# Ledger of designs, part 79: peptides against a protein of PDB entry 7Z53

Target 1, 150 residues: chain A of PDB entry 7Z53
Amino acid sequence: PRIKNQADCIPFFRSCPACPGSNITIRNQINALTSFVDASMVYGSEEPLARNLRNMSNQLGLLAVNQRFQDNGRALLPFDNLHDDPCLLTNRSARIPCFLAGDTRSSEMPELTSMHTLLLREHNRLATELKSLNPRWDGERLYQEARKIV

## One batch from the design tools (peptide; made by RFdiffusion4, then SolubleMPNN)

Design b2_p20_6_s2 (from b2_p20_6, 11 letters changed)
Fold by OpenDDE base, seed 3:
Structure b2_p20_6_s2 (fold): chain B 150 residues (1-150), chain A 20 residues (1-20)
Amino acid sequence: as target 1 above (150 residues)
Amino acid sequence: ERAAELEAQRAARTAALLAA
């Protein structure tokens, strides 16, 4: 390769093109996100990711939170578990992994991280309030109803 | 009838949170 120093390299892949039914010459990528407004940036666009974002240890309908750190008692986004975690690679001394959210960009900008953190907290607040109002609801119902409100 | 009333109450409580 032209660049000999590969220690600082990060992988970058171009998205696959969509196949339109028309003779359009513009190259469009495949859309992997949900086609409707559903806060998929928080909850994910695919079921496996959505399950990983949930706290499945109880029936409270909560999203998973960080298990190592809190912000003055307030929840933070959980860490992802990535092979070749770019957050770990870009700052090896900090040893802080990327955050896990519905949007894969949640760790690219502090402003975006903050917004996802707030929405995480809001979901958990709503789920907690819904539990108090509807004590017989199970975790799935609480999660879905809070998700509808967000 | 009682089940329908209970579901209506639950829906109303959810709507209250949405409106807040």
Scores: peptide ipSAE 0.000, ipTM 0.236, DockQ to the pose 0.022
Fold by OpenDDE base, seed 4:
Structure b2_p20_6_s2 (fold): chain B 150 residues (1-150), chain A 20 residues (1-20)
Amino acid sequence: as target 1 above (150 residues)
Amino acid sequence: ERAAELEAQRAARTAALLAA
């Protein structure tokens, strides 16, 4: 390989091809993460991340929100806690950390950040509404039902 | 525009579920 120092390498593994049930020769990869419709970009595809994305301080089934900033009272994505935060390194003057979302790329493009923010707000709106309609639902139920709707 | 579309779709689904 061209790069001899493996410490400088980012490990990438090519997904296994799916076996199409037709004569389609287009190579499709097997999805080994989550359902294609489960909004994993919002909620994460791994349990530890999913938990970190949630507000676990109450039983409202909410996603965690930014603790430093709001948008006219509306929630923003929470900040991540990265050792070598590329967002901090990209613009040292702004000193804004990367956002935490189900998709680690949420801070790479403002469009994606906006979409994650929108869906965060929608989830929390849904969870709030569901709590109003079903006051006896616990946080897990509220979270899951809101997630299903999103 | 895409965000608005998604929001509208989700709002519609929410309304449908709440109406059921």
Scores: peptide ipSAE 0.000, ipTM 0.235, DockQ to the pose 0.025
Fold by OpenDDE base, seed 2:
Structure b2_p20_6_s2 (fold): chain B 150 residues (1-150), chain A 20 residues (1-20)
Amino acid sequence: as target 1 above (150 residues)
Amino acid sequence: ERAAELEAQRAARTAALLAA
């Protein structure tokens, strides 16, 4: 790369180019996200990530929440586990890791963090209500049905 | 038939949630 000192850089990586077909004029990136409106920013676009975002400790169909902090009893996004965590590097005194969400940008802006947190809470609210209405549904069914509503 | 009935009931309850 042209910039050799990577210590001062935000760890963003350029995507591989997509197959252009007959149009080779513009370099397009490969899209790793789902293209349809499916709230992939909340749930992820890949199955391994989607599983990591879920609370798999029970059959309530919930998304995982922060295990260290709450907002006056309300859920916050869980922390990620990143090598060279940019959030830890940004403010070394705060010692707060990046959040984990379907959208990798969830910790880049407070606005995004807030929106992801809101949708996390909404999913868990919906899953809880669906469990109340449909007690025989298992965690997978609750998760999927809540996901469809969000 | 019983399974279908239960599924219909579940769907109805879910619809009620969405309408609220």
Scores: peptide ipSAE 0.012, ipTM 0.293, DockQ to the pose 0.023
Fold by OpenDDE base, seed 1:
Structure b2_p20_6_s2 (fold): chain B 150 residues (1-150), chain A 20 residues (1-20)
Amino acid sequence: as target 1 above (150 residues)
Amino acid sequence: ERAAELEAQRAARTAALLAA
């Protein structure tokens, strides 16, 4: 958090304003997402996040999956690594961190989590099948081609 | 020419995947 003294403050930060010109009548926020319909909620809008969402341990073009839990053998979203994890803070008994996805809202509600999970599974399915169909494709090609399909 | 053929094959395989 940007404010160090949190004893008397709620860490609710206002987004940075967009400054389109000298005559600003409406305070719009800077868009943190891509301007395309590109499934950025799955893949991220910036390269560092995109890399963190990928399974880089092989050349299969897969997205990273949860290493602790599965849904009856099916993949779940990987956990994020947040300093002040809202999911841990809001439900201390569950001790379940927030999920990591292309969109930070992936853990806001189960419906969103489910959709992100579904799309992650779909990507990995596509990448796997593309590998089967194109055995010589490397991980980057598989990832990008699956991403294009999603 | 060979590159074009390979790309066509890849496109066909992708289409097959989508049709499955």
Scores: peptide ipSAE 0.013, ipTM 0.351, DockQ to the pose 0.024

Design b2_p20_6_s3 (from b2_p20_6, 11 letters changed)
Fold by OpenDDE base, seed 3:
Structure b2_p20_6_s3 (fold): chain B 150 residues (1-150), chain A 20 residues (1-20)
Amino acid sequence: as target 1 above (150 residues)
Amino acid sequence: ERAEKLAADAAARTAALLAA
């Protein structure tokens, strides 16, 4: 192997190819996202991820928030739980994991992190207001109705 | 009739939230 130092390497995987019925001259990857505009960057495109992004400890329909840090009392994105967390590997002294969002790129740039944080806060604001207006709604209804608005 | 009323009430509350 040409590369000798593998201690600080980041593994890179090529996307799986799609198998269209015609015009296979161009290799295209399989789409892993929802095919409609549904704010999947906030809520995820898969059910397991969507559940992990929610606060399931109550019936308020809220998204999960960071349990370690806040921004002057305001919520931040929750941390992800990755085996080889690139955020931890980038700066081992900081010990700050990557954020968890519907979009896996949420921690790549501060601008994107900020947008995801704002949308999380907006969802939770909407869910809270919907609970006030509809006190008999359960957590699932509150979550779905807030999601429809976002 | 009851289902329609509940749907209308929910829509009205949602509209009120969006207008605020």
Scores: peptide ipSAE 0.000, ipTM 0.305, DockQ to the pose 0.023
Fold by OpenDDE base, seed 2:
Structure b2_p20_6_s3 (fold): chain B 150 residues (1-150), chain A 20 residues (1-20)
Amino acid sequence: as target 1 above (150 residues)
Amino acid sequence: ERAEKLAADAAARTAALLAA
């Protein structure tokens, strides 16, 4: 990490700057998200991330779920695989990595994490129901149709 | 023709899910 004093600093990383449209002396952050409302916080704005968020081991069109933990049998967000995981750095004793979601902030606030979790569950519910209704649909179609509904 | 019928049925079932 760029910040070296891990003892007393919050392990956040500064975002990349965006080019301003004026000479205003305030720093703007670059926006890497889609500009329109498409639930990109759930599915990601970039294809590589979107693929990593999917369960690609079957043709059910599901999003990936946590492989280590569940909430009373209910799915949780999968863990990310970050080299400098700020969640691990925040509480070394807990040893809980950051969650993987379309929004990189999914682990910064419990309320946001909860919302992502609910939408994950909803997507998978929808995909499951769509599979039941449309048995011939492949995983891609199930995923896309569920995504459209969410 | 069979494919079109299956597609229509699929669409109808999907619509039913959305309406529920």
Scores: peptide ipSAE 0.000, ipTM 0.285, DockQ to the pose 0.023
Fold by OpenDDE base, seed 5:
Order: C-alpha cells, then structure tokens, then sequence
Structure b2_p20_6_s3 (fold): chain B 150 residues (1-150), chain A 20 residues (1-20)
C-alpha cells in the first residue's frame, strides 16, 4: 500500500495502482478485493449453485463437465436439469438442454458459452496441477486454490 | 442422432472460437 502508517487510517483496500510497461503516464487500477477476473459467471454467486457446478464424486477439486459430449477429449459445460428448460422449449426438435454455469445466460450467447468453457477447462487444469504439486490437499482445498488462481 | 450432431457442431464451433 502507498500509505504505510495505518494507525490513523481505516484498513480497507479496494484497489491498487498498476502501471503497465514503462509508460508512467497511464495509471491503471486493479481490483484488490477479489481476483483480477470476476469469475462468478463460472463458479456461481450462491453456495448451492457453486456446489452443483462442482464434481463432487471425487476429491480432485474439479468442476463438473458434460457427461454426454466432449470436444475431442476436451471438457464441455454440463447440462442443467431444469424443470422447464427454456433451451428444450425453444427448439423441441434439437432437444439440447441448457448449460449449467454460474451465469444463467451461459446458454444465451455463444461468447459466454465459450468463455465459460475456457475457464472451466482452465480451472480443471489448475486443479489437476495443484493436486500433482500438493498430493495431500483435499478436494475443497484444490477447488478453492484453483478458483483463486482463475 | 440429430441432437448429437448439433451438439458436436456446437462443440466444434466453440472450440474454434476458443482457438481464435
């Protein structure tokens, strides 16, 4: 922090300055409260949803992946289990359910779907690597640490 | 079969977007 003596200050930090490269004339602001990227669209903002997005069948800290389809071995977003699935209702012949993600709009825009898929894969990659580096970590620790890195 | 093909096509398109 810029102010080192915090005796007469409220110890609350929301952002930090960042100067890219050697350009000292441009001062950017980075979030100091959360991760650089707000990945709530991937992990969900509510605990029940967050748990549904996780692979809870093991202690690997992974996010759930699609069980029906893969992209040449790469993970895809899992399908949701909605009572009145709007994706199924929109195109009854295709019979493709909505994706389950932290953001309900994950099935509305291909760009969001792509980004969610990317971050899903990255999380699982990170969790796998973290498990390799820290074999004694349980699934919760792996998930949380991977989430923080994402 | 049609649904599977559509899903596969969607996956391919998504992969292409991610690779771009």
Amino acid sequence: as target 1 above (150 residues)
Amino acid sequence: ERAEKLAADAAARTAALLAA
Scores: peptide ipSAE 0.000, ipTM 0.199, DockQ to the pose 0.027
Fold by OpenDDE base, seed 4:
Structure b2_p20_6_s3 (fold): chain B 150 residues (1-150), chain A 20 residues (1-20)
Amino acid sequence: as target 1 above (150 residues)
Amino acid sequence: ERAEKLAADAAARTAALLAA
């Protein structure tokens, strides 16, 4: 390898190849995360994270929102619960934790935070509207149907 | 019809956000 000191390297592993089912010669990687465009940045790619992103206190199919702050009555991303929260360490006086989203980068830039916030609001809007249209739907169905639309 | 409009609205909003 060109770089002899492995300490200077960022570990980057090549994705495993998918076996082609046709005569296509283009190498495709195995998708082990999510399929197509499913807004995994909002909902997460793994079940434990997905559950943590949801408001499980009711049957409204909503995503969790910030419990401390709002934006003129509008929802903000919930705070994460990290053992070593870089946001708390960045400004110890502010004591503002990192945000929790499907994408771990949600707190790295205000632009990303804004995008995730908007999509969270959209999901909750959709879930609310779906509940109005389908009063008998439980929280799981509301969540999944809203997720399908997003 | 209401559901279709809701879905269309959601798609439009999402597309607008992603395009920005």
Scores: peptide ipSAE 0.000, ipTM 0.245, DockQ to the pose 0.024

Design b2_p20_6_s4 (from b2_p20_6, 11 letters changed)
Fold by OpenDDE base, seed 4:
Structure b2_p20_6_s4 (fold): chain B 150 residues (1-150), chain A 20 residues (1-20)
Amino acid sequence: as target 1 above (150 residues)
Amino acid sequence: EREEALRRQAEERTAALLAA
């Protein structure tokens, strides 16, 4: 590989090609989105970000949730603490900061925001249930096991 | 041995979670 230090690499995965049943030279891709849920955008691809996305105040293995707002009792993404918050600058009257998520684009696309929110809730639900089933598991175990299921 | 037991426990609990 060109870059020897894997820490300097940004992982980029490409969909597998579909095998044509004929002499068609056009390469088609297998849609992997229907095969699995890629939750990497929720958990973060880097450890510092991943830690910031977690609720480290307890041993429940939860992701951090918004401390100011809820959606009918359900969790919302936590706000980021950006010095120059583009979300605040875009609509200054709204005064809603950008959300903190594994993908910085989460606040740029409503679809991403909703998906992040749903998967956040699902993770916390799973972690909570796993805690009930395994009361002796610590926060790290709960977090990792829930992440594996999501 | 301990790790294997923990993995089995996790698998059982996960299965129970998914079955619920």
Scores: peptide ipSAE 0.028, ipTM 0.591, DockQ to the pose 0.031
Fold by OpenDDE base, seed 2:
Structure b2_p20_6_s4 (fold): chain B 150 residues (1-150), chain A 20 residues (1-20)
Amino acid sequence: as target 1 above (150 residues)
Amino acid sequence: EREEALRRQAEERTAALLAA
């Protein structure tokens, strides 16, 4: 059953036509969960993507967060900017774009979205604490140090 | 020397965070 979004829920919509219960999607989801130690699904494996996932508006070393929605005051993944956004095309009435994360599958399976969201929050929490402990560190240092801890 | 002292202090604080 489709979960209806509420104030304390993470907004999510499927981004691909694949069945969430299919063997292929389940396998991909499991692989992503078991590979969380690398955290490349959060930070991106390529530098251009990694930069797009960061909050570049300050020197706090934070990852970018959603500017439209929050989960009971907590951060959500930012939206991607796709020409033919499959999330928008899947449910035109909802008008919710795909989320942007290091893994392109973030908007395909709610499990991945949730995990990425949690790790996003953890990174930003760590970066905030590191800033408090190391006030002279710039955004790059904070980002890298938090990334190493995650 | 002052900068190095501040760096060491920051590293100690960071280590405490990681140990918690």
Scores: peptide ipSAE 0.026, ipTM 0.560, DockQ to the pose 0.020
Fold by OpenDDE base, seed 1:
Structure b2_p20_6_s4 (fold): chain B 150 residues (1-150), chain A 20 residues (1-20)
Amino acid sequence: as target 1 above (150 residues)
Amino acid sequence: EREEALRRQAEERTAALLAA
């Protein structure tokens, strides 16, 4: 990536409106703001996507985080694994794939990326706190309870 | 009895988080 200090910066790629696959419109921004309450952009509205957004390596109820980058030690959104990744194809020199989130527009709009990142961190914070309070809860319970609070 | 007390404490804290 172009960022020298990967620990202090968010490796972000924004699709431009003229790039293939871009769907940036005023309506999309408005709709994203109005739909913020249900948090479907964070957790995904479909079960297969929701499972892919979770950390399934433990029973902590956490959402998956980026495995390559952090922001001053804090979590970033994980990367997606697309066959024809539009983020990689649009700017080959940046070499930053699209982020994986409940909203497919996460890598297209910096505002959504930032919001999703914050909510990811909040979920994982809540799940961690709930685990300390309720040590007998399994990962599913922790995930669901944290999701309800967010 | 100690376990029940700890459980109640945890549930109260959890409820407070849910109510926020």
Scores: peptide ipSAE 0.024, ipTM 0.576, DockQ to the pose 0.019
Fold by OpenDDE base, seed 3:
Structure b2_p20_6_s4 (fold): chain B 150 residues (1-150), chain A 20 residues (1-20)
Amino acid sequence: as target 1 above (150 residues)
Amino acid sequence: EREEALRRQAEERTAALLAA
């Protein structure tokens, strides 16, 4: 080995090659699952929070949306009900509370707020289409199936 | 058997939604 102090070394390995067909001119790497899409920032990682993020007024499996504001007819995140709302305290003139999402940082970064809003809309879109495809599914089934797809 | 058939049917519908 070129490095004599192996005690401080970090091992590194390459993946195995894949040769498609008999015409072996290009050697590809065998792909492996290294990560999964984690949507816990949208749905919440705890059951009490997850329930608060859902629209429980019907059996459509939808996530809750803002009841005061929309973005040109499109849904926005619902507001949280914090006793000492830091968003209200930061800008008293705006009087806009923090958004409620699975990630507590949703109102700290506009980037996260935008991402959560898009995924909220996507979930509700999927739930709506699943309802059309499966009219007899209840709200729990619609919610869970849409969550699996997102 | 019926439960498996219904599950497969739901899976096919979901696949169709993803393909659209």
Scores: peptide ipSAE 0.021, ipTM 0.501, DockQ to the pose 0.027

Design b2_p20_7_s1 (from b2_p20_7, 17 letters changed)
Fold by OpenDDE base, seed 5:
Structure b2_p20_7_s1 (fold): chain B 150 residues (1-150), chain A 20 residues (1-20)
Amino acid sequence: as target 1 above (150 residues)
Amino acid sequence: EEARREAFEEQRRQQVELLA
């Protein structure tokens, strides 16, 4: 469905222009998602949100994952717990709440959802490997080191 | 915005159901 009210549009660019070498007359496209996505959006820019995005039930330095669903054993973004969940209100029959992510738009754009999911998985993979390599590291160190690598 | 979100949530629902 097309959005008629452009005032409600959220600017989102999938690609950015790039000028190759000396020939600036040719406009190439680079993948804006992979090039410009700040991993900080996965971790949250605010400390309260960042803590909510973490799995604090253990010392593994993991991000929180969906507790209801998995993708063939792979993690999905956790659901948020909003009093007035706009995702639930928008489509009452779907009954899928908004995702909890560092970017509030993660529940509005499949591209962001997918990217955040991938980065979530990558973080948790890294944290798991770091734990294996460094058994004495606590959850905070594992989280921070994995975050730095991502 | 509402139409976009509704379409997205429907897609999400379908995908989640397939994965459940």
Scores: peptide ipSAE 0.000, ipTM 0.202, DockQ to the pose 0.035
Fold by OpenDDE base, seed 3:
Structure b2_p20_7_s1 (fold): chain B 150 residues (1-150), chain A 20 residues (1-20)
Amino acid sequence: as target 1 above (150 residues)
Amino acid sequence: EEARREAFEEQRRQQVELLA
């Protein structure tokens, strides 16, 4: 390899190409996201991921939060459970896993992590207020109504 | 689309293994 110092290597992968039709002249990436503005970076674009991002232990319609750390009493993004966690591999001494969000890039830069954290907090705030206003709503309705507002 | 996603994930796993 051209780079001698391999200890500082960051794993990076190019997106898979989309191949519509037989006469392809332009390389496009596969679109794995929803086509409309729906805050999919927070909630995910696939149902299995969306369920994993939710707190399913109660009927409050909340998103899952970090169970190990808080920011001055405020919620942080939950950790992901990856087989080969690139965050753990990048800095073995820190032993901090990647965060789980609707966007897989949530741990790539602090600015993006912060934005996702803020939107997580906002969703949970909205869901809590909606529960107060509508005590008979179940967790699914609370989650969906909060999601519509975000 | 699912087949393409699976191919991408497999390629990703192979590349990670080469870096380990």
Scores: peptide ipSAE 0.006, ipTM 0.232, DockQ to the pose 0.037
Fold by OpenDDE base, seed 4:
Structure b2_p20_7_s1 (fold): chain B 150 residues (1-150), chain A 20 residues (1-20)
Amino acid sequence: as target 1 above (150 residues)
Amino acid sequence: EEARREAFEEQRRQQVELLA
């Protein structure tokens, strides 16, 4: 092993297999997430980041959206505020900063950016609908319930 | 490193186009 100090090792275990209900020979992993779609990249893995990804200006349970640009009225990912923004450095004329997302790679891959954008829109759509159905729900509940559905 | 930079620049260009 390249790591000589075992104390530097992080225990990493293979996910538990899902119980095969049929003669399926393909190993499926247990998904403990309540959501059907793995949207962890949108919501962030760290709580501080997760909060930054939310629109906390109201009780609608929405994710934060871009304040400068929209796509024909549809939301785009918010911009990050990086000290040395690599996105600004790649194309100085465009002056478009990196996006803020749950996955730091969101600005590296347009495909990933698109997925983040799609899921952000879906979350906000769901949260909006949930609010209409449940007017008494607060922003936290709306956010969490929408997240579960996504 | 140069290849990475070029790839990133291309990806960034595509993203900018999506915002336009």
Scores: peptide ipSAE 0.000, ipTM 0.185, DockQ to the pose 0.028
Fold by OpenDDE base, seed 1:
Structure b2_p20_7_s1 (fold): chain B 150 residues (1-150), chain A 20 residues (1-20)
Amino acid sequence: as target 1 above (150 residues)
Amino acid sequence: EEARREAFEEQRRQQVELLA
C-alpha cells in the first residue's frame, strides 16, 4: 500500500479518477454505476456481474441466494468469492464473507445489506409470480420482466 | 470498461492489504 503508517491514519482510499479528456482541470471519480435509474444496485451495472448475481441453474429467472444461511426460510444475499475478502479481514472472529450484490457497498452497512436483501427477495417473489401467470416464459424473460418491475 | 474494472479491483486489493 502507498500509506504504510497505521498508527494514526485511517486507510480510506480515494476513488480512482476518471480522465476522459485532455482537460483534466477537474478531477472526477470513475462512475461504476449505470447512468440511469435501473435498480443497478440489485442487478449490477456490468454484464459479468449481472450473470453472477443470477441463479442460472434453472429457468425460473431468479437471483442467486445464499447457500449457507437463511433467515427463517427467507433468502439472504449470496456470498462473494474474493481471494482477499475485506469482510473476513475486518472481523476475523465472525468469519463471514462479503455479500455479492449489484452495489459493491452492500456489505459496508447493515442497513444497506438489509435493503439489498429485501430487493433480492422482491425480485424472486416477482419472478415466481410471473412464472405462475406465464408458465411458458423462459428464465431470461422472467428475469427481465421482474427486473423491469423492480 | 475493462480498465475501469481493473482500477476498482486494484483499489480493492490495496484496501485489503491495509486491513491484513
Scores: peptide ipSAE 0.007, ipTM 0.262, DockQ to the pose 0.042

Design b2_p20_7_s2 (from b2_p20_7, 17 letters changed)
Fold by OpenDDE base, seed 5:
Structure b2_p20_7_s2 (fold): chain B 150 residues (1-150), chain A 20 residues (1-20)
Amino acid sequence: as target 1 above (150 residues)
Amino acid sequence: EEEREEAFRRQREARIAALA
């Protein structure tokens, strides 16, 4: 697949060559990442989206997780509810919809899916820990404090 | 695959338009 929106790309460049073992005829190129992960994209930049990404069923300050699937007991991103869902084209029989994430590209780029999943888990871990340390904090406080730490 | 990429493009454009 091609990335058509170059503005959404994470820039990187190839750096030093590396030759494995004693074989000087084989060259591996090491890629250098020139950007950092902005965790703000995990939470969404628009208020309606940000609210939809939260678990509003309790006062634990958690992000919403997938209600159908888990990864060996660990959380996955929740599904979106798109009118024209492009993810349904990936496997027409599986009928797996796009993930809902702060970055709309999360279901388009597997690396973003992974990153958002990891940061989802980290947020919820932090929120859970903060709740244990501060039992009187409400969901909003827990959510915001966890967001600041991530 | 091309159909999938086109669908994602349309979806992104629709979301951008909705937020504008």
Scores: peptide ipSAE 0.190, ipTM 0.758, DockQ to the pose 0.056
Fold by OpenDDE base, seed 3:
Formats: C-alpha cells, sequence, structure tokens
Structure b2_p20_7_s2 (fold): chain B 150 residues (1-150), chain A 20 residues (1-20)
C-alpha cells in the first residue's frame, strides 16, 4: 500500500454488489440493514438512552413505539423530549417533535428515520417470535436475544 | 433551513457536553 503510516488510516469498505437473474444484469447493493456492526444507532450506546428506548411496561423485550401515530398500522419511533426541538421548526402548527433513537441524527435525515423505523419493527417482530418459542424468557432475555439477531 | 441546521448542531453539542 502507498500509505505507510497505517495507524492514522480510517478503514473504509465498499459494499458488495448483487445481480438479479434478469436478461440485463442490473447491479444492486446487498441488503445490509441488519448487518450493522453493533446496531448502536438503534439501541443506543449508553445505558440511560438504551433504557429510554425500551418498552418497560411489560416483559416482552420490546422497543418503545410511538403512542400518538402509526403508519398504516405499522409502528413508528417514539418522540423525544427536547428543550430546543429542531423538528418543530419545520412546521410549527403541526407540532411534530423529533423522534427518539440511538443515533442523535435519526430525525435530521429522513433516510435515517426510515432505517431506524424498519429496524425497530424488526426487533419487535423478533422479540415477539422469541417469546412464542420461549414462553419462560423474561423481558431482558428477549430484548438481548433479539438485539443479537438484528 | 439554516435555522434548522443550527438547531440540530446545538442539540448535538449539548448531548456531547452532557457526556463529559
Amino acid sequence: as target 1 above (150 residues)
Amino acid sequence: EEEREEAFRRQREARIAALA
């Protein structure tokens, strides 16, 4: 390699392509939504935040969901409680605050909002399935096992 | 848009400061 000082290098990797079986080979990216290193952007990197992202009303190991809105019956991220909420600046009459997620940028970019929402739904789906398979597991076990799979 | 970006910047800085 040209750069000798490897200690100052930041690793950057390109995702692998996927080609569907069509007459014209269209190059797409492999789905990496559930292949993040630790998914800390969803679950939080600090314990207080991680606890606030969980549904503590039961022992089902679920992440918290929005209590005011759903998207065609599907779950949305819970709202945060910010003193200076930047999301309220877009439409003051709508009064829609920022979402709460592990990544502080979740509401800054719609792409991140969508990704977090999908991963939230996937976690809760997994936790529900694990509960069905293991009825004696408590909420902590269900949460941790689902987190490992995501 | 500039006001929105500044508000997000302030929020990020506040979160970082709270971790110190």
Scores: peptide ipSAE 0.186, ipTM 0.759, DockQ to the pose 0.042
Fold by OpenDDE base, seed 1:
Parts: structure tokens; C-alpha cells; sequence
Structure b2_p20_7_s2 (fold): chain B 150 residues (1-150), chain A 20 residues (1-20)
């Protein structure tokens, strides 16, 4: 189920930490991100959806981010635009629409929401770094190269 | 909870149909 207690709250998502190796006290997300083989849930498996998930306002190869909310300065998934939005209907007071991701279940399961959010941030981080290393790359190249690394 | 799950199911099916 979707994250509860949203009546008067903005979206805030906490990812599940990973404790790789013998040191179980160190928390990180790197292994979880790199172990995610199929990133179609983030980028979309259909061309129209993939385009809607991208930031087309510039040539930075970024994925679209939420324009209303941030998580302590970090990006959140953009909202979808559904006629009968189940997220709005099931919690009238919160008025938080469903998120848009490559997987339609992104707002249904908190674990998916967290993973999509993390991968969104990682993609945008990678694209930004790639732009710094390769200033002549256009948005399409940056997007594709970042997608391959994720 | 069941109503919520059904709403999400309908939403998923609608999106799939729109993309097809």
C-alpha cells in the first residue's frame, strides 16, 4: 500500500538501506541501485511514456522531477495526470496525485516509490556529471549514457 | 483497502490501453 499518514503532509520517501559485506553498520544504496538490472520501471518501456518522463526544457538529458515538492532539497517523482486518480480519491485531505514513473505501480507500493525516486536522482546525478566531463554532448546523448550506467 | 487496490488496478489497465 501507499505510504500512510499523508493527510497534511508533503511527499517524503525513505529508501530501504543496504548493508553489504561484513560491515552491517554502514548504510548505503549503491549496491541496490547497481543490482537493478532492468530500469524500464524508471525510463518506461514505451516511447510516449519515456518522453513524458524526460525533462525536455533543456539539453541536459535529465528526467522530469516534481515541480511542487522536494525531499529536503532532493528531487521527487513528477505527478501524473489521471482522470480518475486513485491517489486523490483514496485520500481526499492529502490532495497528492499519483506519481509518474515507468512503472504504473510507482505510487501503489512505497518500496517502488522509493526505488524510482532513488534511480531518478541517480540518473540526474550521472547526467550532470557526464555533462561536466563531456560538454559537447547533447541532451539525447547524456540521457542515453546515463541510462546505460544506471 | 480493497477499493484502493481496485482503483489502482483500473488505473494500470487504463494506462496500458492508452499506450497500446
Amino acid sequence: as target 1 above (150 residues)
Amino acid sequence: EEEREEAFRRQREARIAALA
Scores: peptide ipSAE 0.161, ipTM 0.737, DockQ to the pose 0.072
Fold by OpenDDE base, seed 4:
Structure b2_p20_7_s2 (fold): chain B 150 residues (1-150), chain A 20 residues (1-20)
Amino acid sequence: as target 1 above (150 residues)
Amino acid sequence: EEEREEAFRRQREARIAALA
């Protein structure tokens, strides 16, 4: 969809193609790292996982958030549904399952959990801001553009 | 703690095996 107010548009550039070598059928992109963190741990490197990490209930391009808990009004990672949940083995009385994230190790170390939580919040913040600036963008566009910035 | 670490190990190995 076309944005009416072009003055509010943020200029984004598609990644430059990398030389594929002998295989010209696959268009690879130059990986320009703008963050100290590989965002693949947040978004997932597999398509089925990536879809499960998204909020598909609307067209806001948001990542899914925890439906049971918040941290002083701020989002937490959603829970996963694991057959053999290692997180439930730690403090069985608490019954807190593992978080769902792009990296399976996200719940193994509290440091990773915190980082994923922060990046989740940042993505959703960016998507919200992009929606405000580009109200005609659909959820897929918002998600992808926010993902590029993170 | 040892049981927890072993469970995470099994989980990682299962994921790797599924991708292979």
Scores: peptide ipSAE 0.160, ipTM 0.730, DockQ to the pose 0.034

